# Peptides against a protein of PDB entry 6IDX, part 2

Target 1, 380 residues: chain A of PDB entry 6IDX
Amino acid sequence: KELAKLSADVTFATEFINMDGIIVLTRLVESGTKLLSHYSEMLAFTLTAFLELMDHGIVSWDMVSITFIKQIAGYVSQPMVDVSILQRSLAILESMVLNSQSLYQKIAEEITVGQLISHLQVSNQEIQTYAIALINALFLKAPEDKRQDMANAFAQKHLRSIILNHVIRGNRPIKTEMAHQLYVLQVLTFNLLEERMMTKMDPNDQAQRDIIFELRRIAFDAESDPSNAPGSGTEKRKAMYTKDYKMLGFTNHINPAMDFTQTPPGMLALDNMLYLAKVHQDTYIRIVLENSSREDKHECPFGRSAIELTKMLCEILQVGELPNEGRNDYHPMFFTHDRAFEELFGICIQLLNKTWKEMRATAEDFNKVMQVVREQITRA

## One batch from the design tools (peptide; made by RFdiffusion4, then SolubleMPNN)

Design b1_p8_1_s3 (from b1_p8_1, 6 letters changed)
Fold by OpenDDE base, seed 3:
Structure b1_p8_1_s3 (fold): chain B 380 residues (1-380), chain A 8 residues (1-8)
Amino acid sequence: as target 1 above (380 residues)
Amino acid sequence: MVPKLSFA
């Protein structure tokens, strides 16, 4: 107890470390010896002292043994552990993962995100915070292959559902530390969009072109059986499609695939358009048809707007950027929807269309509309 | 500041 309190002092920490004091603490953990009276209290103070000593940065985290890691991971994976031990064990694992790639590898073998989700199903917000912090640390330090596995849509859905029900909808106000970890989780999850954001469309890929054709079909042929596409000559079809792609508001109405060759937002814009068209079909059709029927030059170009809005949302959400330690702002919608980015796009594209109408905008006002929409998004 | 878009 006294050691744990004194370990917060850098002068004491330095002297205690010089006396091999950390080695003694690590050996106490490694021994696993539950034979002592008040072992749980002693262990909680040992882990506190260890963490406080290591936080001074005097000793490398790489000094810890595999036996120590296994014991700490064991305290996190066991269902019946003292709250004080669990909290400190989560914090130690987080610090290990953040400070050492070699420790990350060892910890990632001993614990899973699924095991950490159980620690979110508690009333203790401090445990919940450290559990999310450790999940975030593991996700941040994961190599791309393992990051994708951690990003498994089912595991993420379950994690989001648990966070929503046990943290956000909990009977306790969210503390700053928890709000930060929720922000970090949001940023790290939206960073998975970076690949699609940086993927250029291949204008020669027929499968990608068929997605653009599907957008046209949903907008203009929604009642037509795809089997009854009239066999009219290839040139009339090409001219018809060019008109349809103009009505869809593509910049390159001859070859809309060219609009998706710019990165960012690349293919991510096409993914958003396709999601809107399939999941919110009535909204998509309404937006397209309201603008396609205008002869007054006040048509909102859906295709161009969707691309630039996707780019803007990536900038607002800082897609591809590391989480900032000073930020605690997160979207509750991230935890309510499996496809939160695409849902945000669907809301924002409606806002853009509304703002375009209210401003009586023309194609020349496009950048002004986008600026107003950015302000509306960032103020809400 | 992230929009407080309350999903209605």
Scores: peptide ipSAE 0.009, ipTM 0.574, DockQ to the pose 0.031
Fold by OpenDDE base, seed 2:
Structure b1_p8_1_s3 (fold): chain B 380 residues (1-380), chain A 8 residues (1-8)
Amino acid sequence: as target 1 above (380 residues)
Amino acid sequence: MVPKLSFA
């Protein structure tokens, strides 16, 4: 107890470390000796002293043994552990993951996200915060291949549902620390969009061109079976498609694929357009047909608008940026929807179409409309 | 300030 309190002092910490004090604390954890009547209290103070000593940055985290890691991971994976031991064990694992890639690899073998999710189903917000913090640390330090797998596992309705029901909709106010961890999780989730945001369309890729053709089909031929997609269209069909791509509001009416070669937003804009067309088909058809029937130069170019809106949303959400330690602003909607970015796009494209009409905009006003829409989004 | 986007 006294050691844990004194370990926060840098002078005491330096002297204690120079006397191999950390080695004594690590060996106490490694021994696992439950023989003492006050073992849990002693262990909780040992883990506190260890954290406070390591926070001074005098000793490398790489000094810890695999036995120590297994003991700490064991306290987190056990269904019944003392709350004070659990809290400190989560904090130690977070610090290990953040400070050492070698420790990350060892911890990722000993702990699953599923085990950490159980610690979100408690009334203690501090335990919930450290559990999310460790999830975030594991996500951040994961190799790209494993990060996508973890993301798909976080895209599991389960983690989002548990956070929504037990944290966000909990009977307790969200503290600043928890709000920060929810923000971090949100940023890390949106950074999965970076690959698609930076992927250029290949104008020669037939599969990607077929998506653009599907957007045309849904807008103008909604009653036609996709199986009857007529093969190599005659020159008359090519001229017809050029008119359709103009009505869809693409900048390049001859080859709309060229509009998706700019990164950002690259292929992510096409993904959003296809999602809108398939999931919100009535909204998509309405937006396209309302503007395609206009001959008054007040048509809102859907294709161009969708691309620039996707780029704007990526900028607003800071897609591809690391989480900022000073931020605690999270959006509950990102925990309510599996496809939250695409749903946000679907709301914002309707707002853009409305704002375009209200402003009586032309193609020359495009940048001015986008500025007004940005202000509307960022004030909502 | 990231907007408190509430889905209606």
Scores: peptide ipSAE 0.009, ipTM 0.581, DockQ to the pose 0.034
Fold by OpenDDE base, seed 4:
Structure b1_p8_1_s3 (fold): chain B 380 residues (1-380), chain A 8 residues (1-8)
Amino acid sequence: as target 1 above (380 residues)
Amino acid sequence: MVPKLSFA
């Protein structure tokens, strides 16, 4: 207890560390000797002193043994009743993950996101906060390949559901610290879109061109079997497709692939358009056909609008940026759906189409409409 | 601020 309090002082910490005091604390944890009266209280203070000492940055986190890591991971993965030990153990693991890639690898082998989700099913919001903080640390430090796997895993879907039901819909007000961790998780989840946002369409890639063709098919030939896509379209068919791509509101009616060569938003805009067309087909067809049937210069260019809206949403969500410590603005909707970004796009494209009509906009008003839509989005 | 777009 006294050691834990004194360990917050840098002068004491420096002397204690110089006396190998931190090694003594680590060995106490490593020994696992449950035989002592008041073991839980002693352990809680030992872990507190260890954290306070390490927070001075005098000793590298890489000094800890694999046995120490396993003991700390054991306190998180095993059903323990002691909240104080659990809190400190979660905080130690978070700090280890954040400060050392070698420790991240070892911790990721000992702890699963599924085990951390169990700590979200409790009534203690502080435990929930530390558990999400550790999940965020693991997600941040994961290699790119594993990060995508973590996001797509059943654990992440279950995590979102548990957060929604036990944190967001809980009968308790969300504290600032929890709101920050939810914001961080949201940012880290949307940063997975960065690759697609920065991927240029290759106008010569047939598979990517087939997606644009599928958008045309869904809008205009919904009853046509995709297997009958004629390979070498005659010049008359090329002229027909140019008209269809104009009606879809692409800037380049001859080669719509050129509209996706600008990054951001690159291929991410095409992904959003395809999601809308497949998942919300009636909404997609309605938006396209309402604008394609207009004889007036008040048609909303869907393709151009979808691209610029995707870019705007990436800017609003700060896709590709690290989480900011001063922010706590999370949105519950991002925990309600697996494809929350594409669903947000689907809502916002309808808002854009409505706003365009209400403003009686022409192609010259495009940037003004986008400004109004940005304000509507950011105020909602 | 990311809007509270209520899925209404």
Scores: peptide ipSAE 0.008, ipTM 0.577, DockQ to the pose 0.031
Fold by OpenDDE base, seed 5:
Structure b1_p8_1_s3 (fold): chain B 380 residues (1-380), chain A 8 residues (1-8)
Amino acid sequence: as target 1 above (380 residues)
Amino acid sequence: MVPKLSFA
């Protein structure tokens, strides 16, 4: 207890570390000796002293043994651990993950996100905060392949649902630290969009071109029995498609693939359009047909608007940026939907289309409409 | 600031 208090002092910490004091603390954890009547209290203070000593940055986190890691991970994995031990163990694991890639690898083998989700199903907001902090640390330090796997996993849907039900909809006010961890989780999850945001379309890739063709098909062929497409020659078909791509509001109506060669937003814009067209088909068709029937120069170019809106949303969400300290602005909608970015796009494209109509905009007003939409999004 | 879309 006294050691844990004194360990916060850098002068004491330096002297104690020079006397191999930290090695003594690590050995106490490694021994796992439950023989003492006050073992839990002693262990809680040992872990506190260890954390405070390590926070001075005098000793490398890489000094810890695999046995130590396994003991700490064991305290997190055991259901009947003292709250104080659990809190300190989560904090130690977080610090280990953040400070050492070697320790990240070892910890990622010993603990699962599923085990950490169990610590969110408690009434203690501090435990919930430390559990999310460790999830965030693991997510931040994961290799790209593992980050994508973490994102696509059933674990994320479950994680979002648990956070929504036990944290956000909890009977307790969200503290600043929890709000920060929710913000961090949001940022790290939206950063998974960076790859698609920076992926250029290949205009020669037939599979990518087939997606653009599918957008056309959904918009214009939904009422046409596919059997009755008259065998009009290849040239009439090309001219028809050029008209359709103009009605879809692509900048390059001859080769819409060229509109997706700019990064950002690259292929992410095409992903959003395809999601809208498949999941919200009625909304997509309505937006396209309302603008395709306009001969008054007040048509909202859907394709161009969708690309620039995707780029704007990436800028607003800071896609590809690291989480900032002191920020605590999280969006509850991120936890209510699995495809929250694409759903946000679907809401914002309707807002854009409405704002375009209300402004009686033309193609010359495009940037003004986008600025108004940005303000509407950022003030809401 | 992204909208506080409180889907209430």
Scores: peptide ipSAE 0.010, ipTM 0.583, DockQ to the pose 0.032

Design b1_p8_1_s4 (from b1_p8_1, 4 letters changed)
Fold by OpenDDE base, seed 4:
Structure b1_p8_1_s4 (fold): chain B 380 residues (1-380), chain A 8 residues (1-8)
Amino acid sequence: as target 1 above (380 residues)
Amino acid sequence: MTSPLSFA
């Protein structure tokens, strides 16, 4: 107890560390000796002292043994652990993950997101906060390949549902610390879109061109078999497709792939358009056909609008930026759906189309419409 | 209209 308090002082910490005091604390944890009277209280203070000592940055986190990591991970994975031990163990694991890639690898082998989700099903918001903080640390430090797997995993879907039901829709006010961790999780989730946002379309890639053709097919030829590859089309077919791409509102009617060569938003705009066309087909067809049948110069260019809206949403959500300290602006809607970004796009493209009509906009008003839509999206 | 971001 006294050691835990004194460990916050840098002068004491320096002297205690110079006397190998931190090694003694680690060995106490490693021993796992439950035979002592007041073991739980002693352990909680030991873990507190260890954290406070390590927070001075005098000792590398890489000094900890695999046995120590396993003991700390054991306190997080066991169902009947003292709340104080659990809190400190989560904080130690977070710090280890954040400060050492070697420790991250070892911890990622010992702890699953599924085990951490169990700590979200409790009424203690402090435990919930530390559990999300550790999930965020693991997500931040994960290699790119594993980060996408973590986001797509059943555990992540379950995590969103548990956060929604036990944190956001809980009978307790969300504290600032929890709101920050929810913000961090949201930012880290949207940063997975950065790759697609920065991916240029290759106009020579047939698979990417087939997606644009599928958008045309869904809008204009819903009964046509997708097996009719456009590549062998007569000049009359090429002229027909150029008209269709104009009606879709692409800037380049001859080669719509050129509209996706700008990054941001690159291929992410095409992903959003394809999602809308497949998942919300009636909405997609309605938007396209309503604007394709106009002769009054008040046509809303869907393709151009979808690209610029995707870019705008990336700017609003700060896609590719690291989480900032002191921010706590999370959006509950992103915990309600697996494809929340694409669903947001689908809502916002309808809003854009509505706003375009209400303004009686022409192509010259495009930037003004986009400004109004930005204000509508960012309005509190 | 409520912001699309404000839907809970």
Scores: peptide ipSAE 0.077, ipTM 0.811, DockQ to the pose 0.028
Fold by OpenDDE base, seed 5:
Structure b1_p8_1_s4 (fold): chain B 380 residues (1-380), chain A 8 residues (1-8)
Amino acid sequence: as target 1 above (380 residues)
Amino acid sequence: MTSPLSFA
């Protein structure tokens, strides 16, 4: 107890570390010896002293043994552990992951996100906070290949549902620390969109062009029996497609693929458009046809609007940025759906189309409409 | 209109 309190003092910490005191603490954890009366209290103070000593940055985290890691991971994975031990064990694992890539690798072998989800299903908000903090640390330090797998695990309806029901919709006020961890988790989740946001369309890639063709097909051919594809010559088909791509509101009516060569938002805009067209087909067709039938220069260009809206949403959600300390602006809506970004896009494109009509906008007003839509999205 | 981001 006194050691744990004194370990917060840098002068004491320096002397205690110089006496190999931290090695003694690690050995106490490694021994796992439950034979002592008040073992849980002793262990809780040992873990506190260890964490406080390590927080001075005097000793490298790489000094810890694999046995120590396994013991700490064991306190997180075992049922019926004392809350005080669990809190400190989660904090130690977070610090280990954040401070050492070699420790990250070892911890990622011993602990799964699935085990950490169990610590979200509790009434203790401090435990929930430390569990999310460790998930965030693991996500931040994961190599790119594993980060997508972790994201897919986070995209599991279970983790989102647990956070939504046990944290966000809990009967307790969200503390600043929890709000920060929820913010961090959202930022890290949106950073998975960065690759697609920075991927340029290749205008020569047939598979990518076939997606644009599918957008055209869904908008204009969905009611046409596929049997009546008129055998009209290649030139008439190109001229028809150019008209259709104009009605879709692409900037380049001849080669819409060129509109997706700008990064950001690159291919992510095409992904959003395809999602809308497949998942919300009636909404997509309605938006396209309402604007394609206009001869009054008040048509909202869907293709251009979808691209610029995707870019704007990436800016609002800070896609490709690291989480900032002191921020706590999380959005509960992102825990309600697995494809929350694409669903947000689908809501916002309808808002844009409505705002365009209300403003009686023309193509010259495009940037003004986008500014108004940005304000509508970012209003508290 | 409530912000699309404010839906809980």
Scores: peptide ipSAE 0.079, ipTM 0.812, DockQ to the pose 0.029
Fold by OpenDDE base, seed 1:
Structure b1_p8_1_s4 (fold): chain B 380 residues (1-380), chain A 8 residues (1-8)
Amino acid sequence: as target 1 above (380 residues)
Amino acid sequence: MTSPLSFA
């Protein structure tokens, strides 16, 4: 108890570390010996002192043994651990993951996201906060190949549902620390879009071009039986497609693939358009046809608008940026749906089209419309 | 209008 209090002082910490005191604390944890009266209380203070000592940055986290890691992981994975021990064990694991890639690898073998989800199903917001913090640390330090697997896992869907139901929709006010961890989790989740945001379309890739063709088909051929396309020569087909791509509002109506060569938003804009066209087909068709039937200069170019909106949403959501300390601005909607980014895009593209009409905008007003839409999205 | 981001 006294040691745990004194360990917060850097002068005491330096002297205690110089006396190999931290090694003594690690050995106490490693031994797992329950022989002492008040072992749980002693252990909680030992873990507190260990954490406070390590937070001074005097000793490398790589000094810890595999036995120590297994004991700490054991306190997190075992049922019926004391709340004070659990809290400190989660914090220690977080710090280990954040400070050492070698420790991350070892911890990722000992702890599953499923075990951490169980600590979210409690009424203690402090435990919930430390559990999310450790999830965030594991997600941040995961290799790129494993991050996508973590995001696609059933555990991630379940995690979002548990956070939504037990944290966000809980009967308790969300504290600043929890709000920060929810913000961090949100940012890390959106950073999975960075690869697609920075992927240029290859104008020569036929599979990617077929997606653009599918967008045209959904918009203009949805009622036409594909059997009744008369054998009009290849040139008439090309001329029709060029007209259709103009009506879709692509900047390059001859080769729409060129509009997706700019990064950001690259292929992510095409992914959003395809999602809208497949999942919200009626909304997509309505937006395209409403603008394609205008003979006036007040047509909203869907293709251009979708690209620039995708870019704007990436900027607003800080896609490709690391989480900032002191921020706590999370959006509950991103915990409600697996495809929340694409759903947000679908809402915002409708808002853009509405705003375009209300402003009676022309192609010259495009940047003004985008600025108004940005203000509408970012307005609290 | 509430921000699209504020829809819970």
Scores: peptide ipSAE 0.079, ipTM 0.809, DockQ to the pose 0.029
Fold by OpenDDE base, seed 3:
Formats: structure tokens, sequence, C-alpha cells
Structure b1_p8_1_s4 (fold): chain B 380 residues (1-380), chain A 8 residues (1-8)
């Protein structure tokens, strides 16, 4: 107890470390010896002292043994651990992951996100915060392949549901620390969109062009069997497609694939359009057909609007940016749906279409409409 | 109008 308190002092920490005191603390953890009276209290203070000593940055985190890591990971993986031990163990693991890539690798072998989800199903917001912080640390330090696997894991759907039900919809006010960790998790999740946001469409890729054909089919031929998609179009079919692409509001109505060569938002805009067309087909068809009339002066160009809106949403959500320490502005809606970005796009494209009508906008007003929509989205 | 981001 006294050691844990004194370990917050840098002068004491320096002297204690110089006396190999930290090695003694690590060995106490490594031994796992429950034979001592008040072992749990002693261990909690040992872990507190260890963390406070390491937070001075005097000793490298790489000094810890694999046995120490396994013991700390064991405290996090055990269903019945003292809350103080669990809290300190989560914090130690977070610090290890953040400060050492070697420790990250070892910890990522010993602990799963699924085990950490169990620590979110508690009433203690401090435990919940440290559990999310460790998830965020593991996500941040994961190599790109493993980060994508963490993202695709059923664990993320479950994680979002657990966070929504046990944290966001919890009976307790969300503290600043938790709000920050939710913000971090949100930013790290949206950074997975960066690849698609920076992927240029290849105008010569037939498979990518077929997605644009599918958008046309859903908008104008919704009752037509996709098997009857007319093959190699005669000159008349090419002229029909050019008209259809104009009605879809593409900037390049001859070759709409060119509109997706700009990065950002690249292919992510096409993904959003296809999601809207497949999941919210009635909304998609309505928006397209409302803006496909011969009165071209007030048409809201869906294709152009979808691209610029996707770009705007990426900017608002800071896609491709690292989390900032001073930020805590998380959006609860991103925990309500698996495809929350595409759902947000679907809401915002309707808002854009409404705002365009209300403003009686023309193509010249496009940037002004987008600015009004940005203000509507970002307004608290 | 509530922000689309506020729809929880």
Amino acid sequence: as target 1 above (380 residues)
Amino acid sequence: MTSPLSFA
C-alpha cells in the first residue's frame, strides 16, 4: 500500500528502480503464490506500484517476462477476479500493447477480444473503460491484415451490441474517459473504410462497370430479370445507357466509371450507392426517379451527390485520421447497426435530396447545398 | 431538425 502510493513520486520511483525493486514486484506476480495472507490486496497494490513505476518511463516495458504477461493475461481471463486486480491488469496490458510491439504480439496470442467483451457486461464503468481501451490498443497496434480480421470478426457485431446495451444505454452517465474510448473505437473502425476511400475505380474493369450497370438496372429496370440484361449493346443501347447515366446524375454520363477515379472517396462512394440500391431499394428508386424528370434545371444529380456526400462523411468522421486525445465526440448510432456508415449515407442522401428541393437548387447551387447539408449533419 | 448523427 505505501509502496503503491510512493511509486507515484518520480524520486522514489527512480531510487526503487535503481534498487531492482521493480524486478521484485514482477517476481511476486510471476510466482502466482496465493499462500500469503491478504494475497488479493497485496497483489492489487503490487500491480498499482508496478504501473505507477512504469508510467515514469524510466524502465522499458520490454523488461517484462513472458511469465509476467501470462499472469496478467490470466487475471483478465479468469471469471472471478478482484475488481481492483482486474482493473490494474487491464491497464497494464493496455500500456504493454501501446508501448511495445513485441509485447503486443505476445498479448494478442494470450487474449481475445471475446474475453474482453465479458468485462463490458458489468456495472463498473472503470472496468468497461479499461476493457475498451485495451481493445482499442490491440486494434491500433494490429498489423493491417489482423486489423481487418478483428473488424470482420463476429466479435465486432457482438462488441457493438454489448457496448450499446451495457455502456451507451446503461443506467449511468458516461464519463469523459469512456466517451473518449468510444470515440477512439469509432475512429479506428472508420479507418477501415480508408482502403475503399482511396481505391480508384478502373474504368476498364468490366466487373466494376457491372456494378454501375446494376445501379442502372435497379433504378430503371427493377422488375426485369437480371438474366435478361441486354448483352453487347447496339449503338441505340449505348445511347440509352448514356441517357440513363445522365438521369442517375453522373458527371461523366458517357463513362460513369470516371466519376469513381477521384480519391477520396473512390470506390467507397460506389459501395454506398450499391448498398442503398440493394438494402433501401425503394428509397434509392424514389430519389433517382424524382430527379430524372425532363426539367433539368432543378434535378439533384444523385451520382455526383452520392460521391460528394461520401467524401463529406469521410471528412466529418475523420476517415484515415488517428484518434486525438482531447476528443470524446462519439456517435451512438454507429453502435446500432453493422453497416452504420452506409446507413448514415442513406439518411444523409435523403437529407441532401430534401435540402436540394427546399432550396430550389440548380447545378450551380451544388456546393451551397453541400455546405447546408454539412451544417445539418454536424449540428449538435 | 436533429442531426442524422444524433439518431441513436
Scores: peptide ipSAE 0.075, ipTM 0.808, DockQ to the pose 0.029

